# Ledger of designs, part 54: peptides against a protein of PDB entry 2N1D

Target 1, 169 residues: chain A of PDB entry 2N1D
Amino acid sequence: EVKVKIPEELKPWLVDDWDLITRQKQLFYLPAKKNVDSILEDYANYKKSRGNTDNKEYAVNEVVAGIKEYFNVMLGTQLLYKFERPQYAEILADHPDAPMSQVYGAPHLLRLFVRIGAMLAYTPLDEKSLALLLNYLHDFLKYLAKNSATLFSASDYEVAPPEYHRKAV

## One batch from the design tools (peptide; made by RFdiffusion4, then SolubleMPNN)

Design b1_p15_6_s4 (from b1_p15_6, 6 letters changed)
Fold by OpenDDE base, seed 4:
Structure b1_p15_6_s4 (fold): chain B 169 residues (1-169), chain A 15 residues (1-15)
Amino acid sequence: as target 1 above (169 residues)
Amino acid sequence: SPLEELIKKVAEEAE
């Protein structure tokens, strides 16, 4: 298995996110104020602004595209807690053709990196390509950690209404 | 869920 290490700074947030949803019965406000697309765009621009070569810029774009694709594929099936399923169903109904990277935000994006390692195990990448990808994934995670104060906040969650509880069980 | 299990592991590491 390919292991993607989560920065220590972000591990507490994963726990808090889990707690907010599963134990406190809150929901992340959707559509996100800052969606995954925007976060990835900011990261790409951040990397480009630091004077990277054209080749490096190309690599960043590919990584961003890859993360986006993985997120959109995995969100509905692997990145949601049971309590979030009714919300997801509503999102699909309201935004049938929108990629989830335009709806969800940082907390769900972070969840991707808990699961992405297992998915990469099935990706036909050579050792060099995999190492490069892993480096960028870790680099991106460090970026999330650096900007965690603005990306992760309990204030982005809301207590689910009583009618929602009945749907979610 | 697999996600829940992995987050629980993260929680254990964070404690």
Scores: peptide ipSAE 0.216, ipTM 0.840, DockQ to the pose 0.672
Fold by OpenDDE base, seed 2:
Structure b1_p15_6_s4 (fold): chain B 169 residues (1-169), chain A 15 residues (1-15)
Amino acid sequence: as target 1 above (169 residues)
Amino acid sequence: SPLEELIKKVAEEAE
């Protein structure tokens, strides 16, 4: 099985995110102030600013595109807690044609990397390509860790109103 | 959920 290692710095955040939603009954504010598309764009620009070759730039763009695609495919079915389902339904109703990478932000993106390993196990990638992809995924996760102070904050969550609780029950 | 189970595993590893 393909394993994607989460940086130690971000592991506590995954727990805090889970706690905010499931125990404290809060919701991540949507649409995100900084959505997944923006985060990926910033990462790509960051990598380009490091003096990458054309080949590296191409690879970064492909990785960004891949992460975005996986996120958009998996968000609704794999990356949401039960308490978040009514919110997701509202998002779908209000933004039926919007990719979720334009709506959700860093916390949900991080959740992707908890699940993406299993998906990669079914991809027809050769060993070399898979290793390269994994290296970029880990590189991206390191980027998230370096920018965790701006990307992950409890202030991006809000207590769900009573009417929401009734929907979520 | 599968997600929650995986998060719990992450939590255990972080301890």
Scores: peptide ipSAE 0.219, ipTM 0.838, DockQ to the pose 0.746
Fold by OpenDDE base, seed 1:
Structure b1_p15_6_s4 (fold): chain B 169 residues (1-169), chain A 15 residues (1-15)
Amino acid sequence: as target 1 above (169 residues)
Amino acid sequence: SPLEELIKKVAEEAE
């Protein structure tokens, strides 16, 4: 099994996010004010500004592209709670050609890292590539933790209206 | 869901 450890600073947020959606019946504001694409772009620019070589810059770009791809593939099938399904259906109807990385934000991106380890376990990667990927995934998570005050907030959620509750099975 | 179960594990570790 591929082990992806979530920073201790972000574990409480995963719990709060789960609580907001499943117990408090709230929904994250969509489209996100800061979407996954923007977060990944900021990370890439941050890494590039730290004096990385061309090879390291290339690696960052590949990691960003990979995270984006995995997010877009996994969001609809693996990263949503049952209560969020009607919202997702509405997003698909309103934005049929938009990748979910342009719609969703930091909380859902963080959920990816709860599940990505299992997916990587079945991905054919050589040991060097996998080690490099894991290093950057943990580095990215550290970046999220460092910027958690601006990326994760309960104010980005709102109570779902009664009409929504009727749609949510 | 698998996601929810994993988050519950995180919750158990955090509490």
Scores: peptide ipSAE 0.213, ipTM 0.837, DockQ to the pose 0.682
Fold by OpenDDE base, seed 3:
Structure b1_p15_6_s4 (fold): chain B 169 residues (1-169), chain A 15 residues (1-15)
Amino acid sequence: as target 1 above (169 residues)
Amino acid sequence: SPLEELIKKVAEEAE
């Protein structure tokens, strides 16, 4: 098992996100105002503007591409609560050819990092490469924490309508 | 769900 540490600042949000959906029966507004693609793009631009001289095995763009790929693969099967399943089905029907990184936003992206460690354990990477990848993932999580005020908000959720509630529970 | 179980662990750590 590979452990990806979530910043302490973001742990309360994971709890709030869970509470909003599972207990309060709310849904994250989709399509997201700021989707995963845009968040990753902003991160890449941020890193490039910092002018790091570090020569890492993985480039920022490769890390971004990797995160995007993992998100798109894992969203539908591993990153949704039961209450969100009908919404996901509607998204698939309305946007059959769109990657989920263009639909979902920061809260679901953060959920990825709760689960990605187990997936990385099966990735054919040597110890050095894995360590470098983990460093980038943690760096990205720090970026999310730094921008948490704009990326994570309960105002991005809304109470599900009665007809949705009946088919979801 | 596996995700929910992991979030529960996070919640416990936050308490």
Scores: peptide ipSAE 0.222, ipTM 0.843, DockQ to the pose 0.640

Design b1_p15_7_s1 (from b1_p15_7, 5 letters changed)
Fold by OpenDDE base, seed 5:
Structure b1_p15_7_s1 (fold): chain B 169 residues (1-169), chain A 15 residues (1-15)
Amino acid sequence: as target 1 above (169 residues)
Amino acid sequence: EELEELEELLEELLE
């Protein structure tokens, strides 16, 4: 089994995110003020500014592209709570051609890393490639933790209107 | 520890 370690600083946020949606019946404001594409771009630029070689820059770009692809594929079917399904349906109806990485933000991106380990366990990767990938994933998670104050906030959520509650039942 | 168990629970709570 492939295990992706989530930083201890971010684990409480996963609980808060779960509570906001499932217990408090709130929704993350969409489209996100800072979407997944922007977060990944900032990370890539951050890594490039740290004196990386061309080869390292290429590796970072590949990892970013991979994270984006997995997010866009998995968001609708794997990363939403039941209460969020009507919101997702509305997004698809209004923006059918937009990738979800341009709509959703940091909280949903973090949810990806709860499931990505199990997904990677079924991907044919050699030990070297897997180790390298895991290192970058952990590095990215550390980046999220370092910038958590600007990426994760309960103020980005709002109470769902009564009309929404009827649709979510 | 407790949060690791909760992470598994959170995974099951997702679609």
Scores: peptide ipSAE 0.064, ipTM 0.741, DockQ to the pose 0.000
Fold by OpenDDE base, seed 2:
Structure b1_p15_7_s1 (fold): chain B 169 residues (1-169), chain A 15 residues (1-15)
Amino acid sequence: as target 1 above (169 residues)
Amino acid sequence: EELEELEELLEELLE
């Protein structure tokens, strides 16, 4: 398995996120105030502002595109807790053609990195390319950690209404 | 080690 290390600063948030959803029966407010697309765009701009070479800029764009693609593919099947399934179904019904990166936000994006390592294990990348990719993924995670105060907040969650509980397990 | 265990636990929680 490909190892993707999540920063220590973000691991407690993953637990809090899990607790908010599964134990406190709350839902992340959708559509996200700051969606995955926006987060990735901010990251790309952040990297560009550091005076990267053209080649490095290209690499950042490719990494951003890759993260977005993986997120959009994996969100519905890999990144949701059972309690969130009815909400996801509603999103699909209302926005069937919208990529989930335009709907969901930082918490779900962070969940991607819990799973992405296993997915990368099946990606045909040479050792050098994989190492480079992992470096960028870690760099992105560090960016999330640096901006965690604005990206991760319990205030972005709300108690699910009683009618939702009837739909959710 | 504990962090890896947590990540594994989190992986199992996501379904």
Scores: peptide ipSAE 0.046, ipTM 0.728, DockQ to the pose 0.000; fails the geometry check
Fold by OpenDDE base, seed 1:
Structure b1_p15_7_s1 (fold): chain B 169 residues (1-169), chain A 15 residues (1-15)
Amino acid sequence: as target 1 above (169 residues)
Amino acid sequence: EELEELEELLEELLE
């Protein structure tokens, strides 16, 4: 079984995110002001600025590409609460060809790491490759924790309008 | 244990 450890600093946010959506009936504002693509790009640039070798830079780019792909595949089927389904349907209608990494932001990206462990368990990676991948995923999560003040905010959510509430409930 | 409890709760809540 593959376990992805989430930093203690980010665990309270997952609870707050859950509460905002499911109990307070709010929605994350979409399209995100800072989308997943932008967050991953910032991370890659951050790693490159740390003086890594070409091989390490290549590895970072591959990890970023992988996270993006996993997010785009999993968002619609595994990373949404029931209350968010009407919003997702509207996004698909308005942006049918856009990857979800260009629409959603940090909160939904963080949710990926709650689910990604189960997906990695079925990925045909050798022991060394899996260990390396996990190290990079944990490194990325540490990056999110370090920048949590700018990435995670309740002000990015808004109360859903009455017509939405009636549709979702 | 706390992490596992949160992950299990969130996994059940996410579709």
Scores: peptide ipSAE 0.039, ipTM 0.706, DockQ to the pose 0.000
Fold by OpenDDE base, seed 3:
Structure b1_p15_7_s1 (fold): chain B 169 residues (1-169), chain A 15 residues (1-15)
Amino acid sequence: as target 1 above (169 residues)
Amino acid sequence: EELEELEELLEELLE
């Protein structure tokens, strides 16, 4: 099993996110004010500005592209709580050709890293390549932790209307 | 330890 370590600073947020949706019956405001594409772009720019020497096998842009692809593939089937399914269906109906990385934001992106370990176990990467990828993923998570004050907020959630609450629990 | 168990719980809750 491939284990992706979530920073301790972000684990409480995962609980808050879970509580907001499953217990308080709130929904993350969509489309996100700051979507996954924007977050990844900021990270890429941040890494490039630091001037750090990285292994040629995993350029920042390739890592960002990979995270984006994983997110877009996994969001609808693996990163949603049951209560969020009607909202997702509405998003698909309204934006059939838009990648979910342009719709969803930081909380759902963070959820990716709860699940991505299992997906990486099925990749054809050798041990060395996998280690490099994991280093980048952990580095990105560290970036999210550093910027958590601006990326994660309960104010980005809203109480679902009564008609929505009757659709899903 | 408790948080590791919570991660497993969260994985199960995501569907």
Scores: peptide ipSAE 0.054, ipTM 0.737, DockQ to the pose 0.000

Design b1_p15_7_s2 (from b1_p15_7, 7 letters changed)
Fold by OpenDDE base, seed 1:
Structure b1_p15_7_s2 (fold): chain B 169 residues (1-169), chain A 15 residues (1-15)
Amino acid sequence: as target 1 above (169 residues)
Amino acid sequence: DELELEELLEKLLEE
């Protein structure tokens, strides 16, 4: 079993995110003011500024690319609550060729790490590669926790209009 | 699906 540990600082946010969507019937404002692409770019730049070697820089870039790819593949089928499905359908209709990493933001990115462990369990990686990947994933999660005040806010959500509720029924 | 996501979230919170 592949375990990806979520920092304790971010676990309450996952609960708040779930509550905002499922109980309070709110939606994350799309397109995100800070999308997944920009978050990953900031992380990569942060790591590069820490004086890493060329090999470490290469590894960071590969991890960022992998997270982006996993997010884009999993968002629509694995990371949405039922109430968010009409919103997702509208995004697909308006922007059929746009990767979801350019539309969605930090809350949905964090949801990826709730699911990614199970997916990695079926990924053909050798032990060394898997260990390295897990280290970077945990490092990235620590980065999210460090910047949580600017990445996670209830003010990025809004109450869904009545017409949306009719679509979600 | 949503149910699976909620169940996984619950398990993570219990860690």
Scores: peptide ipSAE 0.170, ipTM 0.820, DockQ to the pose 0.000
Fold by OpenDDE base, seed 5:
Structure b1_p15_7_s2 (fold): chain B 169 residues (1-169), chain A 15 residues (1-15)
Amino acid sequence: as target 1 above (169 residues)
Amino acid sequence: DELELEELLEKLLEE
């Protein structure tokens, strides 16, 4: 089994995120003030500034590209709670050609890592490549934890209007 | 879907 460990500091946020959406009937404000593309770009730049070789920089770029791809593919079908479906439909109608990595932010990106382990288990990878990928995924999660104060906040959510509730039930 | 995500979240939190 491929296991991606989420830092203990971020686990409570996953619970809060779930609670805000499913129980408090709130929505994450879209488009995100800091979208997934920006978060991944900041991470890549952070890694490059730490004295990495050209080869290591290339590896970081590949990992970032992979995370972005997985997010864009999985967001609409795997990473949304039922209450968020009308919001997603509205986004698609208004911006049909925009990748979701340019619309959504850190909370939804973190949800990806709840599922990514199982997804990787069915992806053919040699042992060395898998180990390297897992190292970068864990490193990225540590980066998210380090910057959690600016990336994860309940103030980025808002109570859905009454007309939205009628669509979501 | 939501149920699957919640179940995975529950398993994750039990670790």
Scores: peptide ipSAE 0.175, ipTM 0.823, DockQ to the pose 0.000
Fold by OpenDDE base, seed 3:
Structure b1_p15_7_s2 (fold): chain B 169 residues (1-169), chain A 15 residues (1-15)
Amino acid sequence: as target 1 above (169 residues)
Amino acid sequence: DELELEELLEKLLEE
């Protein structure tokens, strides 16, 4: 099993996110004020501005592209709580050609890292390449933790309307 | 611990 370590600072947010959706019956406001694309772009720019020399086997842009691809593939089937399914269906109907990385934001992106380890286990990467990728993923998670005050907020959620409750669990 | 949290959240996402 490939283990992706989530920073301790972000673990409480995962619980809060779960609580907001599942117990408080709230929904993350969509489209996100700051979508996954913009978060990844900010990270890439941040890494470039730091001037750090990284391993040439993985460029920051390739890592960003990979995270984006994984997110877009996994969002609808693996990153949503049951209560969010009707909202997702509405998003697909309203934005059929938009990648979900342009619709969803930081909370759902963070959820990706709860599941990405299992997906990486099936990726044909050699040990060295996998280790390098994991280092980038951990670095990105650290970035999310450092910027958590601006990326994760309960104010980005809203109480679902009564009509939504009738079609959701 | 981290493993317990991840397993819990994965189960929650499947509900």
Scores: peptide ipSAE 0.081, ipTM 0.727, DockQ to the pose 0.000
Fold by OpenDDE base, seed 4:
Structure b1_p15_7_s2 (fold): chain B 169 residues (1-169), chain A 15 residues (1-15)
Amino acid sequence: as target 1 above (169 residues)
Amino acid sequence: DELELEELLEKLLEE
C-alpha cells in the first residue's frame, strides 16, 4: 500500500467538505473561482521562484502534469459524492470539451489525494521513482496547507436548490 | 464511488 499523508491542517477540511456536501446538501460553486489548473500553475510558479535546479523544475512540471492528469481521469468516477453527480452531469453537458481541472477547484483536488495512494499502488514504478513522486506529492500537499485559508472555504459552497434535490435522490 | 471515498476518508481521519 502506498500511503499519501494528508497534512493535519487539511484533514479537518476534508471533514467539512464531506459535511457540506453530504449532510448540509450544499454544492461547491462551479465553475470554480480558482480551478485546479490555476492552483497547479501557482504551485509550479512558486516552486520555480524558489530557485530550483533544472532537474527539480522539470520534476515539478512533470508532477503537476501528472496530478492534473490523475485529477481529470478520476474526478467524475472516484472523487464525487453521490449528491454531486447531478451537478457533474450538468457540467459535462455545459462544458463537454473542458477538462475537469478547469472546472473544479481545491476541495475536489484535495479529495484526489485521498484516493491517489491506492492508484499509485498499482502503478509500475520503481522504488526510487515512487519515493520521489511521493515526496513531491507531499510537497504539493504542504503547499495546499500553507494556502488553505484562501483555497478552502465554506463560502465557496451554496445550498442546492429544491429542484436539485429531486435529481440527487 | 462515494462509499469508497467515504471509507478512505474515514481511514484517513482515524490516523
Scores: peptide ipSAE 0.181, ipTM 0.824, DockQ to the pose 0.000

Design b1_p15_7_s3 (from b1_p15_7 with E1D E5K E13L)
Fold by OpenDDE base, seed 5:
Structure b1_p15_7_s3 (fold): chain B 169 residues (1-169), chain A 15 residues (1-15)
Amino acid sequence: as target 1 above (169 residues)
Amino acid sequence: DELEKEEEEEEELEE
């Protein structure tokens, strides 16, 4: 089994995110003020600015593209709590052709890394390639942790209206 | 929901 380790700094956020949605019946504001595409772009620019002179098997852009693709594939089926389903349906109706990486933000992106390990277990990567990929994923997670104060906030959530609650029950 | 189950377990561990 491929295990992606989430930084300890971010684990409490996963709990808070879960609590906000499932217990407090709140919703993350959509479309996100800072979407997944923007977060990944910032990471890529950050890595490039540090002057990477080493030829690595995986380029930063390839890693970013991979994360984006996995997110867009998995969001609707694996990264949403039941309470979020009506919101997702509304997003699909209003933005049928938009990738979810342009709609959702950091909290849902972080949820990806709870599940991505299981998906990677079925990829035909050799040991060396997998190790390199994991290093990049962990590096990205470290980046999220460093920027957690700006990326993760309960103020990005709001109490769902009564009409929504009736649909979600 | 698998995600909810895992987060509930994590919350219990952090309490």
Scores: peptide ipSAE 0.016, ipTM 0.598, DockQ to the pose 0.000
Fold by OpenDDE base, seed 1:
Structure b1_p15_7_s3 (fold): chain B 169 residues (1-169), chain A 15 residues (1-15)
Amino acid sequence: as target 1 above (169 residues)
Amino acid sequence: DELEKEEEEEEELEE
């Protein structure tokens, strides 16, 4: 079993995110003001500014690329609540070739880390590589927690219009 | 929805 631990500081946000969408019938405003690509870029730059070695910098870039890839693969099938499906369909229709990491933001990125552990369990990584990856994933999550005030806000959500409710079967 | 179930469990833990 591969377990990715979510920082305690971010767990309440997962609950709030779920409540906003599922109970309050709100939607995260798309495209995101700060998309996943930008968040990952900021993290990479943050790590580089901390005086990392060349090898460590390379590893950070690989981790960022991996997170982006997993996000883009998993968003549509694993990271959306049922209420968000019509919105996703509209995004695909308007931007069929755009990676979802350019559309969605921090809340959906955080959802990835709830699910990514199960995916990593089936990834052919040696023990050392897996341990290193997990360390970076946890490091990234700590970064999200540190910057949570700017990344997570209920003001980024809005009440879905009545027309949307009719589509959300 | 597995994601929803996990978040509901977290909400219950926070209560």
Scores: peptide ipSAE 0.016, ipTM 0.595, DockQ to the pose 0.000
Fold by OpenDDE base, seed 4:
Structure b1_p15_7_s3 (fold): chain B 169 residues (1-169), chain A 15 residues (1-15)
Amino acid sequence: as target 1 above (169 residues)
Amino acid sequence: DELEKEEEEEEELEE
């Protein structure tokens, strides 16, 4: 099993996110004020500003692209709570051609890293490549933790209307 | 779902 460690600073947010949606019956406001694409772009720019070598910059770009791809693939099937399914269906109807990385934001992106480890376990990567990838994933998670005050907020959620409750399980 | 279960467990551990 491939273990992707979530920073301790972000673990409470996963709980809060879960609580907001599943217990408090709230929904993350969509489209996100700051979507996954922008978060990844900011990270890439942040890494570039740190004076990375060309090789490191290339690696960062590939990691960003990979995260985006995994997110877009996994969001609908792996990263949503049952209560969020009607919202997702509405998003698909309203934005049929938009990648979900342009719609969803930091909380859902963070959920990816809860699941990605299991998927990476089935990815045919050699040990060195996997280690490198994990290092970048952890680096990105550290970036999320560093910016957690702006990326993760309960104020980005809203109480679902009664009509929504009738659609959701 | 599995995500929910894992996060529930994390919350229980934090209590």
Scores: peptide ipSAE 0.017, ipTM 0.603, DockQ to the pose 0.000
Fold by OpenDDE base, seed 3:
Parts: sequence; structure tokens; C-alpha cells
Structure b1_p15_7_s3 (fold): chain B 169 residues (1-169), chain A 15 residues (1-15)
Amino acid sequence: as target 1 above (169 residues)
Amino acid sequence: DELEKEEEEEEELEE
């Protein structure tokens, strides 16, 4: 099993995210004010500003591209709670060709890392490549933790309207 | 709904 360790600083957010949606019947505001694409871009730029070599910069870009791809593939099938399904359906209807990395934000991106390990287990990567990838994933998660105050906020959620509740039951 | 189950478990651990 490929285990991606989520920083302890971010685990409470996963709980809050779950509670906001499942218990409080709120929805993350879409499209996100800061979408996954933007978050990944900021990370890449952050790494660049830290004096990365060309080789390291290349690796970061590949990791960013990979995270984006996995997110876009997994969002609709693996990263949504049941209560969010009607919202997702509406997004697909309104923006059928838009990658979800341009719609969703940090909370859903964080959810990816709960599930990505299982997907990586089936990826034909050698041990060295996998270790390197995991290091970058953990580095990215550390970045999310460092910026958690700006990336994760309950104010980005809102109570679902009554008509939505009827769709979600 | 594995994500929800995992997060419920985390909530229980934090209590």
C-alpha cells in the first residue's frame, strides 16, 4: 500500500470539511475563489522562488501536472460526499468541458490526498520514482499546511438552499 | 463513501 501522510495540521480541516457538508448541509462555494489550478501554480512559483535548480523545477512542474491530472480524474467519482452530488451535476451541466481543477478549491484538493495513495499503488512506477513522487506530494501537503489559514475557511461554505435539500435526499 | 468514513473516524479520535 502506498501511504500518503497528511500533516496533522490539516487533519482537523478534513473533519471540519466533512462536518460542514454532511452534518451542517453546507456547500463549498463554486466556482472556487481560489481554484486548484491557482493553488498548484502558487506552489510551483513558491518552489521556484526558493532557488530551485532547473532539474528540481522540472520535477515540480511534473508533480503539479500530475496532481492536477489526478484531481481532474478523481473529483467526480471519489472526492465528493453524497450531499455534493447535485452541485457537481449542476457544474457539469453548466461547464461540461471545464476541468474540475478550475472549479473546485483547496478542500477538495486536500481530499485527493486521502485517496491518491490507492491510485498510486496501481501506477507502474519503480521504487525510486515512487519515493521521489511521495516526497514531492508530502512537500506539497506541507505547503498546504503552511498556507492553511488562507486556503481553508468555513466562510467558503454556505448553507444549501431549500430546493437543493430536496435534490440531495 | 470511504472518505466520509475515514473523516468520521478522525473526528472520533479528536474527541
Scores: peptide ipSAE 0.016, ipTM 0.596, DockQ to the pose 0.000; fails the geometry check

